# Peptides against a protein of PDB entry 3T7K: the designs that were tried, part 183

Target 1, 248 residues: chain A of PDB entry 3T7K
Amino acid sequence: KAEKILARFNELPNYDLKAVCTGCFHDGFNEVDIEILNQLGIKIFDNIKETDKLNCIFAPKILRTEKFLKSLSFEPLKFALKPEFIIDLLKQIHSKKDKLSQININLFDYEINGINESIISKTKLPTKVFERANIRCINLVNDIPGGVDTIGSVLKAHGIEKINVLRSKKCTFEDIIPNDVSKQENGGIFKYVLIVTKASQVKKFTKLINDRDKNETILIVEWNWCVESIFHLNVDFTSKKNVLYQKK

## One batch from the design tools (peptide; made by RFdiffusion4, then SolubleMPNN)

Design b2_p25_7_s4 (from b2_p25_7, 11 letters changed)
Fold by OpenDDE base, seed 1:
Structure b2_p25_7_s4 (fold): chain B 248 residues (1-248), chain A 25 residues (1-25)
Amino acid sequence: as target 1 above (248 residues)
Amino acid sequence: MEDLSLLSEEEQKEVEEYLKKYNSL
């Protein structure tokens, strides 16, 4: 059926997209439309797997979903596109106007606002955002909204090697792991990095660390600090936004 | 269903509106 629909076009584009969707197309596509998209070099996957070498995200805008956050870790992310790309493409293809010799849809007309060339270019870097920031091991409180597994998965996609989950009410100093980056000679490394949710945790962890390991560097942030770092594909250590405690 | 657990309640509502808009092809 798809072949008959596409036969009216003299030439078919190959978009070379391996995509996931967030905030759109949750119910998927019908079999004919999937086949059409496949013939145009557009493959849509339900979940993110490293083996699929995903290069595209469909979303209405920048979202804080796991899929969107992880899409910024693609190697590279080639395109972040609005759902209207697929809608307009399929609409043009299903149109009964016999005179369309070519598909006239440009990917660049459908870019998600805020995902610019600067962001796309950073996804071509050989390192991940937190790796570049010398953050490899972090401590995460167990009572974080969204759950430690989802948050941990996003952080790992962006270069965190080890996630240590802290039982906020029961943890001691010995439960806190250092950010071991011993191979990097570059200064400005925080020995302890923690993601917390409330001021009482800041007070607790700062006390535990300062009482046992005096004069060490500490960074305590909110989840939003990580999100902003991901959205910019850059860690700004000069910003105080979403930083709860910093000791250099 | 898409996992929206990382979103605030307001952000969840917004995503739900988008899902309604873009699921009806």
Scores: peptide ipSAE 0.623, ipTM 0.950, DockQ to the pose 0.853
Fold by OpenDDE base, seed 5:
Structure b2_p25_7_s4 (fold): chain B 248 residues (1-248), chain A 25 residues (1-25)
Amino acid sequence: as target 1 above (248 residues)
Amino acid sequence: MEDLSLLSEEEQKEVEEYLKKYNSL
């Protein structure tokens, strides 16, 4: 069926998209539309797997969903597109107007606002955002909204190698892991990095660390600090936004 | 099913509205 529909076009574009969707197309596509999209070089996946070499995200806007946050870790993310790209494409293809020799849809007209070439270019870097920031091992409180598994999965996609889950009420100093990063000469390395949700946790962890390891560097942040770092694909250590405690 | 656990209640409502808008192909 798709071949007959596409036969009216003299030339078909190859968009070369391997995409996931967030905030759109939850019900998927019918078999004919999937076949059409496949013939145009558009493959949509239900889940993110590294083996699929995903390069595209469809979303209405920048979202704080797991899929959107992970899409910024693609190698590279080539396109972040609005759902209207697919909608307009399929509308044009299903249109019975006989005289369309070509599909006239430009990917660049459907870019998600706020995902610019500067962001896209950073996804071509050989390192992940937290790796570049010398953050490889973190401590995460177990009572974090969204859950440690989802948050941990996003952080790992962005270069966190080890996530230590802290039982916030029961943890001791021995439960806190150091950020085991080789001293690069020119970058401020924090020995202890923690993601917390409450001021009481800041007081607890700062006391535990300072009582046992008084001269060490500490970074305690909110989840929003990680999100902002992901959205910019850069860690800004000069910003105090979402930083709860910092000791250099 | 899309995991919305990372979103605020307001953000969840917004995503639900988008899902309603774009699921009807």
Scores: peptide ipSAE 0.624, ipTM 0.950, DockQ to the pose 0.865
Fold by OpenDDE base, seed 2:
Structure b2_p25_7_s4 (fold): chain B 248 residues (1-248), chain A 25 residues (1-25)
Amino acid sequence: as target 1 above (248 residues)
Amino acid sequence: MEDLSLLSEEEQKEVEEYLKKYNSL
């Protein structure tokens, strides 16, 4: 059926997209439209898997969803596109009136606002954002909104190797793991990195660490610190935004 | 299913409106 629909075009573009969707197309596409998209080099996947070599995200705007945050870890993310790309493309293809010999849809006209070339270019770097920031091991409180599994999965996609989940009410100093990064001569490395949700946790963990491991470097942040770092694909250690405690 | 657990209630509502918009097309 798709072949018959596409036969009216003399030339078909190959968009070379391997995509996931967030905030759009939750119910998927009908079989004919999937076949059409596949013939145009557009493959849409339900879930993110490294083996699929995903290079595209469809979303109406920048979202704080797991899929959107993980899409910024693609190697590379080639395109972040609005759903209107697919809508306009399929509309043009299904139009019986248009004696168009060619499909005239440009990917660049459908870019998500705020995902610029600078962001896209950083996805071509050989390292992940937290790896570049010398953050490999973190402590995460168990009562974090969104859950430790989802947050942990996003953080791992962006270069965190080890996530230690802290039971905030019951944890001791011995439960807190250090950020085991080899001392590079010129980089400020925080020995303890923690993601927390409330001021009482800051007081608790600061006391536990300072009482047992004096003079060590500590970074305590909110989840939003991680989100902002991901959206910029850069950690800004000069910013105090979403930093709850810092000891250099 | 779209996991919206990382979103605020306001952000969840916005995403739900987008889902309705684009699923009806």
Scores: peptide ipSAE 0.622, ipTM 0.950, DockQ to the pose 0.892
Fold by OpenDDE base, seed 3:
Structure b2_p25_7_s4 (fold): chain B 248 residues (1-248), chain A 25 residues (1-25)
Amino acid sequence: as target 1 above (248 residues)
Amino acid sequence: MEDLSLLSEEEQKEVEEYLKKYNSL
């Protein structure tokens, strides 16, 4: 069926998209539309797997979903597109207007607002955002909304190698892991990096660390600090936004 | 099923509205 529908076009574009969707197309596509998209070089996957070499995300806007956050770790992310790209494409293909010799849909007209060329260019870097920021090992409280597994998976996709889960009520100083990075010349290294949810946790962890390691550097942030760092593919250590405690 | 666990309640509602919009097409 798809071949017969596409036979009216003299030339078919090859978009070369391997995509996931978030905030759109939850029910998927019918078999004919999937076949059409496949013939146009558009493959849509249900889940993110490294083996699939994903290069695209469809979303209505920037979202804080696991899929969207992980898409910014693609190597590279080629396109972040609004779902209207697929909608308009399929609409044009299913149109009975005989006179369309070519599909005239430009990917660049469907870019998600806020995902610009500067962001896309950073996904071509050989390093991940937290790797560039000298954040390799972090401490994460176990009571974080969204769960330690989902958050941990996003953080690992962005270059954090080790995630230590802290039992917020029961943890001691010995349970806190240092950020084990070699001193690189161009970045402030924090010995202790923690993601917390409550002011009481800030008070607890600052006391535990300062009582044992008085001269050590500490960074305590909210999850939103990580999210903003991911959305910009850059860690801004000058910003106090979503930073709960910082000791240089 | 889309995991919305990382979203606030307001963001979840927004995503649900988008899902309704694009599933009806």
Scores: peptide ipSAE 0.622, ipTM 0.950, DockQ to the pose 0.864

Design b2_p25_8_s1 (from b2_p25_8, 8 letters changed)
Fold by OpenDDE base, seed 5:
Structure b2_p25_8_s1 (fold): chain B 248 residues (1-248), chain A 25 residues (1-25)
Amino acid sequence: as target 1 above (248 residues)
Amino acid sequence: SFEEYIEELKKKNEEALKEAEKNAL
């Protein structure tokens, strides 16, 4: 029993972690180790659910996985940790040699490179990254790598309310949805926001929109524009990186 | 042994990382 293993410690830390794993621990943990981790206030979940109030991600580095991208939408993300945290913790706990009265593992020693306090602090904001950017309704082409469901789920986690899937070969102007956001006085609002994969789609959608509504604002981006926005928890409208077409 | 278990976990994590990189969104 985990209790017998932990009984050698005079004091146990409470890490208060509700975590998911990505790029590590695919097979999970044995029952004893799960119980040990639970006694230390570490709960690992298989999937992301809002009800679980997740606050931690375990990953070896910044990854472009669904779990990692969604973890940046946690409210807040408290910790982004390397899997070595758990490994070293279990090593210390199962070690017979160390008459250690206490577990001496600091969470801050296991931070994922590139997830700094600035990123963590932005997860405490009351709004999501795309919500702050006045992007609530988007058009997504159906041929996007990773699939519309996965990509759409990530985008929704980051404040996009409505995702319209465009059948790029058959779509008309009527199939394109506007980004219905209230005119904030000081924010550049794009009426049409589209995520596309090909230059031919840019040409098609710009023509369809401009032929029907010549004066409207258009933003056409690659998926990488969204990823960069998520990784920074900020949309930089001054950057042309991964922007395929912009009409202000 | 516990040491063997930890080594296996590390190996599996290396495989998991490679898979995650291959399947990057």
Scores: peptide ipSAE 0.726, ipTM 0.970, DockQ to the pose 0.897
Fold by OpenDDE base, seed 1:
Structure b2_p25_8_s1 (fold): chain B 248 residues (1-248), chain A 25 residues (1-25)
Amino acid sequence: as target 1 above (248 residues)
Amino acid sequence: SFEEYIEELKKKNEEALKEAEKNAL
């Protein structure tokens, strides 16, 4: 069926997209449209797997979904496209009225607002955003919205090697892990990095650390600090936005 | 029709967006 539909075109583009969808196409596509997309070099996957070498995301806008946040860790993310790309493509292909010899759809016309070439270029870097920031080991409170597994999975995709989950009410100093990074010459390394949800946790953890390890560097942030860092593919240590406590 | 199918896809995408916004991390 797909071959018969596509036979009217003299040349077919190869878009070379390995994509996931978020905030769109939750029910997938019919078998004919999947085959059409496949013949155009567009393969859509249900889930993110490193082995699939994903290079594209479909979303209507920047979203705070697991898939969207992880897509910014693709190596590289080639395209972040609006679902209208697929819709317009299918419309052009299924149109009986237009005797088009070629498919005339430009990927660049469907870019997600706010995912610009500056963001795309950073996905070509050999390192992840938190790796570049010398953040390898973090402490995460167990009461984080979205759950420690989902949040932890996003953080790992962006270069966090070790996530220590803290039981906020029962946690002692011995439960807090250091950010074990070899001293690189030119970067302020925080010995303790914590993601917390409330002011009472800031008071607790600052006390525990300062009472036992008085002279050490501490960074305590909200989840939004991580999200902003991911969306920019850059950690701005000069910004106080979403930073709850900092000791240099 | 194909037109009906596309309009249904658009409607479902609007619903999917609302869900994604509701379940934002």
Scores: peptide ipSAE 0.727, ipTM 0.971, DockQ to the pose 0.877
Fold by OpenDDE base, seed 3:
Structure b2_p25_8_s1 (fold): chain B 248 residues (1-248), chain A 25 residues (1-25)
Amino acid sequence: as target 1 above (248 residues)
Amino acid sequence: SFEEYIEELKKKNEEALKEAEKNAL
């Protein structure tokens, strides 16, 4: 069926997209449209797997979804596109009225607002954003909104190797893990990195660390610090935004 | 019809966006 629909075109583009969707196309596509998209070099996957070599995200805008946040870790992210790309493409293909010999849809017309070439270029870097920031081991409080598994999965996609989950009410100093990174010459290394949700946790963890490991470097941030770092694909250690405690 | 299918897709996308915003991390 797809072949018959596409037979009216003299030339078919190859978009070379391996994509996931977020905030759109939750129910997927019908079998015919999936086959049409596949013939145009557009493969849509339900879930993110490293083996699929994903290079594209479909979303109506920048979203704080697991898929969107993880898409910024693609190697590289080539395109971040609005769902209207697929809609307009399918409209053009299924149109019986248009004497179109070619598909005339340009990917660049459908870019998600706020995902610019500067962001795309950073996805071509050989390192992940938190790896570049010398953050490999973190402590995460167990009461984080979204859950430790989802949040942890996003952080791991962006170069955090180890996530230690802290039971905020019961944890002791011995439960806190250091950020074990070799001293690289050019970056502020924090021995303890923590993501917390409450001011009471800041007071607790700062006391625990300072009482037992005096004069060590500490970074305590909100989840929004991580999100902003992901959206910019850069950690700005000069910014105090979403930083709850910092000891250099 | 194809037009009905596209309008349904658009409607579902509006719902999907609302859900994504509600479930924002």
Scores: peptide ipSAE 0.726, ipTM 0.970, DockQ to the pose 0.895
Fold by OpenDDE base, seed 2:
Structure b2_p25_8_s1 (fold): chain B 248 residues (1-248), chain A 25 residues (1-25)
Amino acid sequence: as target 1 above (248 residues)
Amino acid sequence: SFEEYIEELKKKNEEALKEAEKNAL
């Protein structure tokens, strides 16, 4: 059926998209449309797997979903596209009125607002955003909204190697792990990095660390600090936004 | 019709967006 529909076109584009969707197409596509998309080099996957070499995300806008946040860790992310790309493509293909010899849909017309070439270019870097920031081992409180598994999975996708989950009510200094990164001479490495949800946790962890490991560097941030770092694919250590405590 | 299918798809996408915004991390 798909072949018969596409037979009216002299040449078919190959978009070379391996994509996931978020905030759109939750029910997927019918069998005919899946086959049409496949013949155009558009493969849509239900879940993110490293083996699939995903290079595209479909979303109506920048979203704070697991899929969207992880898409910025693709190697590289080639395209971040609005769902209207697929809708308009299917409209052209199924149109009976237009004696279209060619499909005239340009990917660049469907870019998600705020995902620019600067962001795309950073996904081509050999390192992840937190790796570049010398953040490899973090402490995460167990009461984080979204859950430690989801948040942890996003952080790992962006170069955090080890996530230590802290039970905020019962944890001691011995439960806090250091960020084991070789001291670069030019400063900016924090020995202790923590993601917390409450001011009471800041007070607790700051006291525990300062009482037992005096004069060490500490960074305590909100989850929003991580999100902003992911959306920009850059950690700005000069910004105090979403930083709850910093000791250099 | 195909037009009805596309309009249903758009409606479902609007619902999916609302859900994604509600469940934001």
Scores: peptide ipSAE 0.726, ipTM 0.970, DockQ to the pose 0.898

Design b2_p25_8_s2 (from b2_p25_8, 7 letters changed)
Fold by OpenDDE base, seed 2:
Structure b2_p25_8_s2 (fold): chain B 248 residues (1-248), chain A 25 residues (1-25)
Amino acid sequence: as target 1 above (248 residues)
Amino acid sequence: SFEEYLEELKKKNKEALEEAEKNAL
């Protein structure tokens, strides 16, 4: 059936998209449309797997979903596209009115607002955003919204190697792990990095660390600090936004 | 019809966006 529909076109584009969707197409596509998309080099996957070499995200806008946040860790992310790309493509293909010899849909017309070439270019870097920031081992409180598994999975996708989950009510200094990164001479490495949800946690962890490991560097941030770093694919250590405590 | 299918798809996409915004991390 798909072949018969596409037979009216002299040449078919190959978009070379391996994509996931978020905030759109939750029910997927019918069998005919899946086959049409496949013949155009558009493969849509239900879940993110490293083996699939995903290079595209479909979303109506920048979203704070697991899929969207992880898409910025693709190697590289080639395209971040609005769902209207697929809608308009299918509309042209199924249209009986237009004696279209060619499919005239340009990917660049469907870019997600705020995902620019600067962001795309950073996904081509050999390192992840937190790796570049010398953040490899973090402490995460167990009461984080979204859950430690989801948040942890996003952080790992972006170069955090070890996530230590802290039970905020019962944790001691011995439960806090250092960010084991070789001291670069030029400063800016924090020995202790923590993601917390409450001011009471800041007070607790700051006291525990300062009482037992005096004069060490500490960074305590909100989850939003991580999100902003992911959306920009850059950690700005000069910004105080979403930083709850910093000791250099 | 195909037009009806596309309108349903657009409606479902609107619902999917609302859900994604509600469940934002």
Scores: peptide ipSAE 0.715, ipTM 0.968, DockQ to the pose 0.895
Fold by OpenDDE base, seed 1:
Structure b2_p25_8_s2 (fold): chain B 248 residues (1-248), chain A 25 residues (1-25)
Amino acid sequence: as target 1 above (248 residues)
Amino acid sequence: SFEEYLEELKKKNKEALEEAEKNAL
């Protein structure tokens, strides 16, 4: 069926997209449209797997979904496209009225607002955003919205090697892990990095650390600090936005 | 029809966006 539909075109583009979808196409596509997309070099996957070498995301806008946040860790993310790309493509292909010899759809016309070439270029870097920031080991409170597994999975995709989950009410100093990074010459390394949800946790953890390890560097942030860092593919240590406590 | 199918896809995409915004991390 797909071959018969596509036979009217003299030349077919190869878009070379390995994509996931978020905030769109939750029910997938019919078999004919999947085959059409496949013949155009567009393969859509249900889930993110490193082995699939994903290079594209479909979303209507920047979203705070696991898939969207992880897509910014693709190596590289080639395209972040609106679902209208697929809609217009299928519309052109299924149109009986237009005796088009060629498919005339440009990927660049469907870019997600706010995912620009500056963001795309950073996905070509050999390191992840938190790796570049010398953040390898973090402490995460167990009461984080979205759950420690989902949040932890996003953080790992972006270069966090170790996530220590803290039981906020029962946690002692011995439960807090250091950010074990070899001293690079030119970067301020925080010995303790914590993601917390409330002011009472800031008070607790600052006391525990300062009472036992008085002279050490501490960074306590909200989840939004991580999200902003991911969306920019850059950690701005000069910004106080979403920073709850900092000791240099 | 194919047009009806596309309109249903657009409708479902609107619902999917609303869900994604509701369940934002």
Scores: peptide ipSAE 0.716, ipTM 0.968, DockQ to the pose 0.874
Fold by OpenDDE base, seed 3:
Structure b2_p25_8_s2 (fold): chain B 248 residues (1-248), chain A 25 residues (1-25)
Amino acid sequence: as target 1 above (248 residues)
Amino acid sequence: SFEEYLEELKKKNKEALEEAEKNAL
């Protein structure tokens, strides 16, 4: 069926997209449209797997979804596109009225607002954003909205190797893990990195660390610090935004 | 019809966006 529909075109583009969707196309596509998209070099996957070599995200805008946040870790992210790309493409293909010999849809017309070439270029870097920031081991409080598994999965996609989950009410100093990174010459290394949700946790963890490991470097941030770092694909250690406690 | 399918798809996309915003991390 797809072949018959596409037979009216003299030339078919190859978009070379391996994509996931977020905030759109939750129910997927019908079998015919999936086949049409596949013939145009557009493969849509339900879930993110490294083996699929994903290079594209479909979303109506920048979203704080697991898929969107993880898409910024693709190697590289080539395109971040609005769902209207697929809609307009399917409209053009299924149109019986248009005497179109060619598909005339340009990917660049459908870019998600706020995902610019500067962001795309950073996805071509050999390192992940938190790896570049010398953050490999973190402590995460167990009461984080979204859940430790989802949040942890996003952080791991962006170069955090180890996530230690802290039971905020019961944890002791011995439960806190250090950020074990070799001293690289050019970056502020924090021995303890923590993501917390409450001011009471800041007070607790700062006391625990300072009482037992005096004069060590500490970074305590909100989840929004991580999100902003992901959206910019850069950690700005000069910014105090979403930083709850910092000891250099 | 194809038009009905597209309108349904657009409707579902609106719902998907609302859900994504509600469940924002």
Scores: peptide ipSAE 0.717, ipTM 0.968, DockQ to the pose 0.890
Fold by OpenDDE base, seed 5:
Structure b2_p25_8_s2 (fold): chain B 248 residues (1-248), chain A 25 residues (1-25)
Amino acid sequence: as target 1 above (248 residues)
Amino acid sequence: SFEEYLEELKKKNKEALEEAEKNAL
C-alpha cells in the first residue's frame, strides 16, 4: 500500500496539481504510484474536461498536441512541468537508502522550457486569447491537417465560439460566416476571418468576399498563425507571419 | 525491480515524445 511507502516521511508535500500529460506517460501509472501521487496532491487525468479544473500540464517540451495547446487555456495554468518531476519524485519515494524525513523536490526546477511566468500570468486573465483579439466566429477549410474537429476543439478552448467549416471546392459567399462581434471602439475587428491551407483558397475567398462586399475587412491566416497566438497567449496584428491576406 | 520500471518508463516517454512530434498539429 502507498501508505506504508509514504510512512517513512515525517511530512508530505501537497502539490495541488490537476494535470494532463502529453508526449509522456502514455501508459499511465501503476495503481500504487497513482495512490502515492494522489497522497501528494497530484491527480493525473486522461482527458481534458472543464469540470476537472485542470491547472497543470506534463510534457517534455512545448508540443503542438491538442492537450498542450488546450492546456494554455486552463484557468489558470499554474504549472507546466517536465515528466522528470514525476520520475524523480517516485524515485525518491521508492528509494530505500534515503532516510529522508522530507521529499525535497521543487516544482520550479522542472518547468518546461519556453513556458515562462509571462505566459502563466496570461492564463489568469478573465478572457481567452482569441476573445481578447475580437475573434469569435471563424471559417475553417475542411482540408486542414489534423482535422476540423481537433483544430476546432483547440480554437474553441481559446475563445472561438463558432467554427464554420468550409468545403473549399464547393463553397459560395453565402457559406462564409461573419465574425459577429460588437464594434469595440478601439479594436480592429475583421468581419471575415478564415483559416486556410492553400494559396488557391486565398484567391477564391478574397474574390467571393470582395465581389459581394468590397468594403469589408478580411483576415486570412494559416493554422500556424493560431498556434503562435496560442503559444504567446496574444494575437499580434502587426505581424505578417502566417498571414496570407489582410484587408483593413 | 523499481529501477527497471523507471528505465522502461523513460524509454516509453522517449517513444511518446517521438509520436507527439510526428503527429504535431
Scores: peptide ipSAE 0.716, ipTM 0.968, DockQ to the pose 0.894

